# Ledger of designs, part 323: peptides against a protein of PDB entry 5EIB

Target 1, 366 residues: chain A of PDB entry 5EIB
Amino acid sequence: VDLEPGTMDSVRSGPFGQIFRPDNFVFGQSGAGNNWAKGHYTEGAELVDSVLDVVRKESESCDCLQGFQLTHSLGGGTGSGMGTLLISKIREEYPDRIMNTFSVMPSPKVSDTVVEPYNATLSVHQLVENTDETYCIDNEALYDICFRTLKLTTPTYGDLNHLVSATMSGVTTCLRFPGQLNADLRKLAVNMVPFPRLHFFMPGFAPLTSRGSQQYRALTVPELTQQMFDSKNMMAACDPRHGRYLTVAAIFRGRMSMKEVDEQMLNVQNKNSSYFVEWIPNNVKTAVCDIPPRGLKMSATFIGNSTAIQELFKRISEQFTAMFRRKAFLHWYTGEGMDEMEFTEAESNMNDLVSEYQQYQDATAD
Target 2, 366 residues: chain A of PDB entry 5EIB as posed
Amino acid sequence: VDLEPGTMDSVRSGPFGQIFRPDNFVFGQSGAGNNWAKGHYTEGAELVDSVLDVVRKESESCDCLQGFQLTHSLGGGTGSGMGTLLISKIREEYPDRIMNTFSVMPSPKVSDTVVEPYNATLSVHQLVENTDETYSIDNEALYDICFRTLKLTTPTYGDLNHLVSATMSGVTTCLRFPGQLNADLRKLAVNMVPFPRLHFFMPGFAPLTSRGSQQYRALTVPELTQQMFDSKNMMAACDPRHGRYLTVAAIFRGRMSMKEVDEQMLNVQNKNSSYFVEWIPNNVKTAVCDIPPRGLKMSATFIGNSTAIQELFKRISEQFTAMFRRKAFLHWYTGEGMDEMEFTEAESNMNDLVSEYQQYQDATAD

## One batch from the design tools (peptide; made by RFdiffusion4, then SolubleMPNN)

Design b2_p28_6_s2 (from b2_p28_6, 16 letters changed)
Fold by OpenDDE base, seed 1:
Structure b2_p28_6_s2 (fold): chain B 366 residues (1-366), chain A 28 residues (1-28)
Amino acid sequence: as target 1 above (366 residues)
Amino acid sequence: MEEKLEEIERQREELAKKEAEREAERAA
């Protein structure tokens, strides 16, 4: 789905364009112009019913509909505005199904789009209320991984999207292969989301290795485990050491000893015990899938529900506040039928979310 | 908080039981 036709043509002409049904390409003509309000109230609102018709048709064809997975950017207008409109509409129609998102967070290091803080804040407001699980994929973290870890001097969107794809493949492993922990979206939510509003995840993927060092790196369970828990490996620009994990899932892929995995997972938990809440028992879950990802012998995917995610929301909030206090570009949103009050509500809800994370970070076992 | 944590733990135990049952059914 897009409000611009050119993106759909790029997908169709791409190496995987034939995987998608032609009838499932729903697109507009005008785009959202990086405006959330265009995506949510005008251009996106005109297209949403056509998307919902496709969603209904595909849902009816499912033997067992677990839920929905949306991949979108929060910095743009389409992914943010129309994406959150779709989430709302799907939630209304399918209230008993899981809403899962892969939400790409904007960064000034990656994009010069001035209004991204507005689009992100307005989107987060919707995600807090209408999603059950949100993987926070932060362009800042992706850029930093590409630059520092992968040794890419000038990271491209292609490089960032490669990390996104690896992460998405990793976190969906349990859904795609039988016999795994978190084999459905509902199970994942129960294991990962102790508090309904606190459903924002820090993903990570291992191994991440520069092209120049790939040939010299032995992939071992200890190295994968260590890299997954490294703050520099998080795909959300948060330091887990500044917060506490509420819950963690680790998904290992490839032929490895389950015993070795369990030993290493126990060791890393013990080494990092100060970074876990003590009052949630059994808050680390581990899965092992014998089937490695394409091109790797072994991998590990990390899913963290950490109170450190508040750093991401604080960053967005600070950027939002700096613009909103100046009333910068507000007329672009209000001109699309949006109320200025919605900005204040979105800011408030995001600040409340930050406060909730802080409360649970500071909570002791009583 | 305690009541909510107990509920979470109950749900996790129920999930773990169902997972173990599924593993047993697959091993049979």
Scores: peptide ipSAE 0.021, ipTM 0.422, DockQ to the pose 0.016
Fold by OpenDDE base, seed 4:
Structure b2_p28_6_s2 (fold): chain B 366 residues (1-366), chain A 28 residues (1-28)
Amino acid sequence: as target 1 above (366 residues)
Amino acid sequence: MEEKLEEIERQREELAKKEAEREAERAA
């Protein structure tokens, strides 16, 4: 789905365009102009029914519908505005199904779009209420990984999207291969989300190696385990050491010893015990899939529900507040039918979310 | 930040013009 035809044509003409049904390409003509309100109230609202018709048709064809997965950007008007409209409408029609998102967080290091903080804040407000699971994929973290870890001097969207794809492939491993932990979206939510509003995940991937170093590194289970818990391998620009893990899932892929994985996972938990909440028992889950990702002998994917995710929301909130106090670009949103009150409500709800994460970070086992 | 804000306002005005031109071409 897109409000612009050119992006859809790029997907259709791409190497995987043929895996999608032609009738499932729903697109507008005008675009959202990086405006959440255009995506949510005008251009997106005109297109949403056509998307819902496709969603219904595909849902009816499912033998067992678990839920929905949306991949979208929170910086752009289509992914943010129309994406959250779709989530809301799907949630209304399918209230008993899991809503899962891969939400790409904006960064001024990657995009020069100044209104991204508005689009992100308005989106987060919707995601708090209408999603069950949200993977926070932060363009800032992706850029920093590309630049610092992968040694790319000028990271491209292709380089960032490669990391996104690796992460998405990792976190969906349990859904795609039988006999794994978290084999369904609901079981993932039960294991990962102890509190309904606190459903924002910090994903991570290992190995992250520069092209020049790949040939010389023997990938071992200890190295994967250590890298997976390293803040530098997180796809969200948060330091887990500044918060506490509520829950963790680790997904190993490749031929390895389950015993060695369990030993290393126990060791890393014990070493980092101060960074876990003490009041959630058995809050670390491990899965091992014998099938490695393409081009790797083994990998590890991390899913963290951490109170450190508040750093990401604080960053967005600070940027939002700085713009909103100046009433910068508000007329672009209000002209599309938004009320100024919706900005204040979104800001308030995001600040409440930050406060909730902080409360659980500070909670003791009393 | 002010220069970036002005540049984005300009880009949005250009996008809005292009959208209006495309709507006018579809209505003709």
Scores: peptide ipSAE 0.000, ipTM 0.202, DockQ to the pose 0.014
Fold by OpenDDE base, seed 5:
Structure b2_p28_6_s2 (fold): chain B 366 residues (1-366), chain A 28 residues (1-28)
Amino acid sequence: as target 1 above (366 residues)
Amino acid sequence: MEEKLEEIERQREELAKKEAEREAERAA
């Protein structure tokens, strides 16, 4: 789905464009112009019914509908505005189904779009209420991984999207292969989301290796385990050491010893025990899939529900507040039928979410 | 802690119940 036709042509002409049904390409003509309100109230609102018709048709064709998965950017007007409108409409029609998102967070290091803090804050407000699981994929973190770890001097959207695709492939491994832990979206929610509002995940992937060092890297279970818990491998720009893990899932892929995985996972938990909440029993889940990802002998994917995710929301909130206090660009949103009060409500709800994460971070066993 | 654990357990049980109901509806 896009409000711009040119994006759909790029997908169709791509190496995997033929995997998607032609009738499932829904697109507008005018675009959102990086405006959440245009995506949510005007251009997106005109297109949403056509998307819902496709969603209904595909849902009816499912033998076993678990839920929905949305991939969107929170910086742009279409992904943020129309994406959250679509989430709301799907939630209204399918209140018992799981809503899962891959939400790409904006960064000033990646984009010069001045209104991204507004689009992100307005989106987070909707995601708090209308999603069950949200993978936070932060362009700040992706840029830093590309630059620092992968040694790319000028990271491109192609480089960032490669990391996104690797992460998405990793976190969906248990859904795609039989006999795995978290084999469905609801089991994932039960294991990962102890509190309904605290459903924002910090994903991570290992191995991350620069092209110049790939040939010299041995891939071992200890190295994967260590790298997977390293803050530098997180796809959200948060330091897990500044918070506490509520829940963790680790997904290993490739031919490896389950015993060695369990030993290394126990060792990393014990070494990092101060970074876990002590009052959630059995809060770390491990899965091993014998099928490696394409081009790797083995990998590990991390899913963390950490109170450190508040660093991401604080970053967005600070940027939002700096613009909103000046009433910068508000007329672009209000002109599309949005109320100025919705900005204040969205800011408040995101700050409440930060406060909730902090409360559980500071919570003791007493 | 006990109240927090009870709330977590309650929410997990509710989610697990909704899963079991869906699994039963699919088996019928």
Scores: peptide ipSAE 0.020, ipTM 0.388, DockQ to the pose 0.016; fails the geometry check
Fold by OpenDDE base, seed 2:
Structure b2_p28_6_s2 (fold): chain B 366 residues (1-366), chain A 28 residues (1-28)
Amino acid sequence: as target 1 above (366 residues)
Amino acid sequence: MEEKLEEIERQREELAKKEAEREAERAA
């Protein structure tokens, strides 16, 4: 789905374009112009019914519909505005199904789009209310990984998208292979989401290695485990050491000893016990899949529900507030039928979410 | 918070039981 036709042509002409049904390409002509309100109330609203018709058709063809997975950007107008409209409409029609998202967070390091803080804040407000599980994929973290860890001097969208693809493949491993922990979206939600509003995940992937060091790096369970819990390996731009993990899932892929995995996972928890909440028992779950990812002998994927994710929301909130106080570009949104109150409500809800994370960070077992 | 944690643990136990039942059905 897109409000611009050019993205659909790129997908169709791509190496995987033929795996999608032609009728499942739903697109507009005008685009959202990086405006959430165009995506949500005007251009996106004109297209949403056509998308819902396709969603219904595909849902009816499912033997067992678990839920929906949306991949979208929160910085643009289509992914943010139309994406959240679509989430809302799907939630209304399928209230008993899991809503899962891969939400790409904007960064000034990657994009010059001035209104991204508005689009992100308005989107987060919708995600808090209408999703069950949200993977926070932060363009700032992806850029920093590419630059610092992968030693890329000028990271490209292709480099960032490679990390996204590896991460998405990792976190969906349990859904795609039989006999795994979190084998369905609802099981994942029960294991990862202790409180309904606190459903924002920090993903991570290992191994991440620069081209110059790949030949010298051993791939061992201890090294994967260590890298997976490293703050520099998180796909969200927050430091887990500044918060506490509510829940963690680790997904190992490749031929390895399950005993060694369990030992290393216990060791890393014990070493980092101060970074976990003490009042959630058995809050770390581990899965092992014998099938490695393409091009690797082994990998580990991390899913963290951490109170440190508040750093990401604080960054967006600070940028939002700096623009909103001066009413910068506000007329572009109000001209599409938005009220200024919706901005204030979205800011308030995101600040409440930050406060909730802080409350649970400071909570004791008493 | 305590009531919520108890409910979470109950749900986790129910899921673990259902997983064990499915593994037993696959082994049979």
Scores: peptide ipSAE 0.025, ipTM 0.490, DockQ to the pose 0.015

Design b2_p28_6_s3 (from b2_p28_6, 20 letters changed)
Fold by OpenDDE base, seed 2:
Structure b2_p28_6_s3 (fold): chain B 366 residues (1-366), chain A 28 residues (1-28)
Amino acid sequence: as target 1 above (366 residues)
Amino acid sequence: MEEKLEEIEKQRKELEKKEAERAAELAA
């Protein structure tokens, strides 16, 4: 789905373009112009019914519909505005199904779009209310990983998207292979989401290795485990050491000893016990899949529900406040039918979410 | 908060049991 036809042509002409049904390409002509309001209230609203018709058709073809997975950007107008419109409409029609998102957070290091803080804040407001599980994929973190860890001097969208694809493959492993922990979206939610609003995940992937050091790196369970818990490997620009993990899932892939995995996972928890909440017992879940990802002997994927995710929302909020206080570009949103109150409500809800994370960070077992 | 945590732990334990049963069925 896109409000621009060129995106669909790029997907269709790509190496995997033939895996999608032609009728499932739904697109507009005008684009959103990086405006959430165009995505949500005007251009997106004109297209949404056509998308819902396809969603219904595909849902009816499912033997067992678990829920929906949306991949979108929060910085643009289409992914943010129309994406959140779709989430709300799907939630209305399928209230008993899991809404899962891969939400790409904007970064000034990656995009020159000045209105990204508005689009992101308005989107987060919708995600808080209408999603069950949201993987926060932060362009800030992806850029930093590419630059610092992968030693790429000028990271491209291709480099970032490679990390995204590896992460998405990792977090969906349990959904794609039978007999695994978190084998369905609802099971994942039960394990990962202790409180309904606190459903924003910090993903991570290992191994991450620069091209120059690949030949010298052994892939071992201890190294994967250590790297997976390293703050530098988080795909959200948050330091886990500044918060506490509510819940964690670790997904190992490849041929390895389950015993060794369990030992290393126990060791890393014990070593980092101060970074976990004490009042959620057994809050780390581990899965092992014998099938490695393509091109690797083994990997580990991390899913963290951490109170440190508030750093991400604080960053967006600070940028939002700086623009909104000046009413910069606001007329482009109000001209599409939005009220200034919607901005204030979205900001308030995001600040409430930050406060909730902080409350649970400070909570003791007493 | 305690009641909510107890219910969460109950659900998680039940889920772990079901997953273990399923894993055993797939290994047989």
Scores: peptide ipSAE 0.008, ipTM 0.379, DockQ to the pose 0.016; fails the geometry check
Fold by OpenDDE base, seed 4:
Structure b2_p28_6_s3 (fold): chain B 366 residues (1-366), chain A 28 residues (1-28)
Amino acid sequence: as target 1 above (366 residues)
Amino acid sequence: MEEKLEEIEKQRKELEKKEAERAAELAA
C-alpha cells in the first residue's frame, strides 16, 4: 500500500514483485507529502476502503487468522498517517485479532524532514492504543550500526533495510517454523507484554553483517548470546543498562546444542540480573530453530521489552516539543482538517507512556 | 522463489517430524 504509484512499481518490478498478488497492490495518485494529517484524514482516508476490501478478502482466505502485521515508517506521511488509520480501521473490524507492527522511528541522522517528530508523535499515540505488539526499529540505531559497527562511511537506505529485513526474519521465526515458544502472535503478546500499554519492543540481531559481506566468522553460541544482549546490536537507540527488562525472548537459528544455548542464556541472565525486573518470574524465554537464515550458519535474534525504550520516546518528545512550542508547520496539519488539540493529546499520551516505563523501572519486588 | 518456498515447506515438514519423534522419545 502506498499513496504514491512509483513505489508500487518499484516493488512490482523488483526481484520479488511476483510474490504479491497484483490485486493486492493498492495505491493512490497523490502522496502524503510527509504530512501525517494527509495520510490520516484526506489522501489516506480516500484510499483506506480499497485497502480494507483487500484485507477482508485475504482474511477470508486464511485457514486460521491470527492477526495482522504492518510495516511502516513513522517519519513519513503515508506510513505514519495512513498506516495508523489502517490499524484503527482493522482494529474496529477485527477487535479479537492481534495487531503487530514493525514501526520505523525517524532520526535526524537519516532524514532532514523537519516534521518527522510530529508524524512520529501522532503515530505513537495511535500505536499505544491500537496495537498489541510494536517492534521499534530506530533509524538512529540502524545508522549507528552501519556507521560504527559495519564501518560504512556512507550508510544507504539499502544498508538500513538489510538490518530491518534480518531483524524481521529473526522475530518472525517462531511464526514461520515449528516451535513451542511464541508459535502464534497471541502467545507472543502473552509472553512479552505484561501490561497492555507497554508493548514496544527493542529488537536486536546477531551477527551484524553488511549486505554482501558473508562474515564467515566462526560464530559460537557464547558469542551470539553476548552480541544479542549488547546495546550495539539493538535496533533501537536505547541502552538496556539504563533500564530494566520486563520480558525477553531470544530466538536462535541454526544447528547448535540446546544445552549450550540454555547454559549461555542462564549465564547472561545471571551476569545481567540487575537489569531484569525481579517481580516477573520466568521473564526470559528461549527458542531454537534448526533452520538458519539464508547465508548464515547461525544467528540470534533478541526481543526485549525494556523500560530503556523510554529513551527513544524522550528523544522524539524533545524534538516534538521544540517545534510545537513555536507552532512550527502546524498549519500544514490543521489545513487538512486536524485539530491542534490532537498534538497536545499525542504529546501527553507519549509522556504518560514514558512515566509508566519509569514507574515499572523503579518498582521493587514487594 | 517457489522452489525456495517448497524447500522451506519441506524443511518445515521434516522439523515437524523430528519434533514428533522427539516428543515420542520423551514420552517413552
Scores: peptide ipSAE 0.000, ipTM 0.325, DockQ to the pose 0.010
Fold by OpenDDE base, seed 5:
Structure b2_p28_6_s3 (fold): chain B 366 residues (1-366), chain A 28 residues (1-28)
Amino acid sequence: as target 1 above (366 residues)
Amino acid sequence: MEEKLEEIEKQRKELEKKEAERAAELAA
């Protein structure tokens, strides 16, 4: 789905364009112009019914519909505005189904779009209320991984999207292969989300290795486990050491010893015990899938629900507040039918979310 | 960031002026 036709043409002409049904390409003509309000109230509102018709048709063809997975950017107008409109409409029609998102967070290091803090804040307000699970994929973190870990001098969107695809493949492993932990979206939510509003995850993928070092790196369970829990490997620009894990899931792929995995997972928990909440018992879940990803002998995917995710929301909030106090660009949103009160409500809800994470970070077992 | 915000405020004032001029032309 896109509000611009050129994006759909690029997907259709690409090496994987034939995987998708032609009738499932829904697109507009005018675009959102990086404006959340155009995506949510005007251009996106005109297109959303056509998208919902396709969603209904595909849902009816499912043998067992678990829920929905949306991939979108929170910095743009289409992914942020129309994406959150679509989430709201799907939630209204399918209130008993799981809403899962892969939400790409904006970064000034990656994009020069000035209004990204508005689009992100308005989107987070919707995601808090209308999603059950949100993987926070932060362009700040992706850029830093590409530059520091992968040794790419000038990271491209292609390089960032490669990390996104690896992460998405990793976190969906248990959904795609039988007999795994968290084999459905609802079980994942039950294991990962102790409180309904605290459903924002820090994903990570291992191994991440520069091209120059690939030939010298042994893939071992200890090395995968160490890299997976490293703050520099998180796909969200948060340091887990500044917060506490509420819940963790680790998904290993490839032929490996389950005993060795269990030993390494126990060791990493014991070494990092201060970074876990003490009042949630058995809050680390581990799965092993014998089928490795393409091109690798083994991998590990990390899913963390950590109170450190508040660092991401604080970054967005600071940028939002700086612009909003000056009413910068506000006329572009109000001209599309938004009220200034919607900005204040979105800011307040995001600040409340930060306060909730901090409360549970400071909570002790009685 | 402050320099970008100042440039943004300048562009906003220019746009508001153009919109006001267009609104005045449509009302005339």
Scores: peptide ipSAE 0.000, ipTM 0.162, DockQ to the pose 0.015
Fold by OpenDDE base, seed 1:
Parts: structure tokens; sequence; C-alpha cells
Structure b2_p28_6_s3 (fold): chain B 366 residues (1-366), chain A 28 residues (1-28)
């Protein structure tokens, strides 16, 4: 789905274009112009019914509909505005189904779009209310991984999207292969989301290795485990050492010893015990899938529900506040029929979310 | 908070049990 035809044409002409049903390409002509309000109230609102028709059709073809997965950017107008509109509409029609998102967070290091803080804040407001689980994929973290870990001098969107793809493949492993922990979206939500609003996940993927070092790196369970819990490996721009994990899931892929995985997972938890809440029992879950990802002997994917994710929201909030105090660019949103009150509500809800994370970070076992 | 955590833990244990049952069914 896009409000621009060119993106759909690019996907269709791409190496995977043929895996998608032609009728499932729903697109507009005008785009959102990086404006959340155009995505949510005008251009996106005109297209949403056509998308919902496709969603209904595909849902009816499912043997067992678990829920929905949306991949979108929060910095743009389409992914943010129309994406969140679509989430709300799907939730209205399918209130008993899980809403999962892969939400790409904007970064000034990656994009020059000045209104991204508005789009992101308005989107987060919707995601807090209308999703059950959200993977926070932060372009800042992706850029830093590409630059520092992968040693890419000039990271591209292609490089970032490679990390996104690896992460998405990793976190969906349990959904795609039978007999795994968190084998459905609801199980994942129950295991990962102790509090309904605190459903934002910090993903990570291992191994991450520079091209020059790939040939020399032995892939071992200890190395995967260590890298997976490394703050530099998080795909959300927050330091887990500044918060506490509410819940963690680790998904190992490839032929490895289950015993070794369990030992290494126990060791890393013990070493990092100060970074876990003590009042959630068994808050680390581990899965092992014998099938490695393509091109790797083994991998590990990390899913963290950490109070440190508030750093990501604080960053967005600070950028939002700096613009909103000056009413900068606000006329582009109000001109689409949006009320200024919705900005203040979105800001407030995001600040409340930050406060909730902080509360649970500071909570001690009585 | 404790009641909610107990409920969450109960749900988690039930899920773990179901996962173990499924794993046993797949191994059979």
Amino acid sequence: as target 1 above (366 residues)
Amino acid sequence: MEEKLEEIEKQRKELEKKEAERAAELAA
C-alpha cells in the first residue's frame, strides 16, 4: 500500500514483485507529502476502504487468522498517517485479532524531513492505543550499526533495509516454523507485554559482521548471545543499561546445542541481572529453530521489552516540542482538517508512556 | 500490580504447557 504509484512500481518490478498478488497493490496518485494529516484524514482516508477490501479478502482466505502485521515508517506521511488509519480501521473490524507492527522510527541522521517529529509523535499516539505489539526499528540505531559495526562509510537505505529484513525474518521465525516458542502472535503478546501500553520492543539481530571480517568470524552460541545483548546491537536507539528489561525473547536459528544455548542465556541474564526487573518471573524466553537463515550457519534474534525504550520516545518528544512551541509547519496539518489539539494529545500520550516506563523501571520488588 | 503479575504468570505457564504439548505431538 502506498499513496504514491512509483513505490508500488518499484516493488512490482523488483526481485520479489511476483510473490505479491497484483490485486493486493493498492496505491494512490498524490502521495502524502510527508504529512501525517494527508495520510490520515485526506489522501489516505480516500484510499483506506480499498485497502480494507483487500484485507477482508485475504483474511477470509486464511485458515486461521491470528492477526495483522504492518510494516511502516513513522517519519513519512503514508506509513505514519495512512498506516495508523489502517491500524485503527482493522482493529475496529477485527477487535479480537492481534495487531503487530514493524515501525521505523525517524532519525535526523538519515532524513532531512523536518516534520518527521510530528509524524512520529502522531503515529506513536495511535500505536499506543491500537497495536498489541510494536517492533521499534530506529533509523538512528540502524545507521549506527551500519557505520560502526558493519563499517559502512556511507550507509544507504539499502543497508538499513537489510538489517530491517534480517530482524523481521528473525522475529517471525517462531511464527513460520512449527514447534517454536511464541508460535503465534497472541502467545508473543502474552509473553512479551506485561502491561497493555508497554508493547514497544527493542529488536536486535546477530551476527552483525563487517564484510571484511565475515570470513574470519567463527559463529558460536556464546558470541551470538553476547552480541545479541550488546547495547550497540540494538535496533532501537536506546541503551538497555539505562533501563530494565520487562521481558526478553531470544530466537536462535541453526544447528546448535540447546544445552549450550540455555547455558549462555542463563549466563548473560546473570551477568546483566541488574538490567532486568526482578518482579517478573521467567521474563526471558528462548527459542531454537534448527533452520538457519539464508547465508548464515546460525543466528540469534533479540526481542526486548525494556524501559530504556523511553529514550527513543524522549528523543522524538524533544524534537516535537521544539517545533510545536513555535507552531512550525503546523498550518500544513491544520490545512488538512487536523486540530492543534490532536498534537497536544499525542504529545501528552507519548509523555505518559515515557512516565509509565519510568515508573516500572523504578519499581522494586516489595 | 502483584495480581496482574500473577495473572500474567498464570497465562505464561499455561502457554508453556501448551507449547510443551505441541512439541511432544510434533516429536511423536
Scores: peptide ipSAE 0.005, ipTM 0.339, DockQ to the pose 0.016

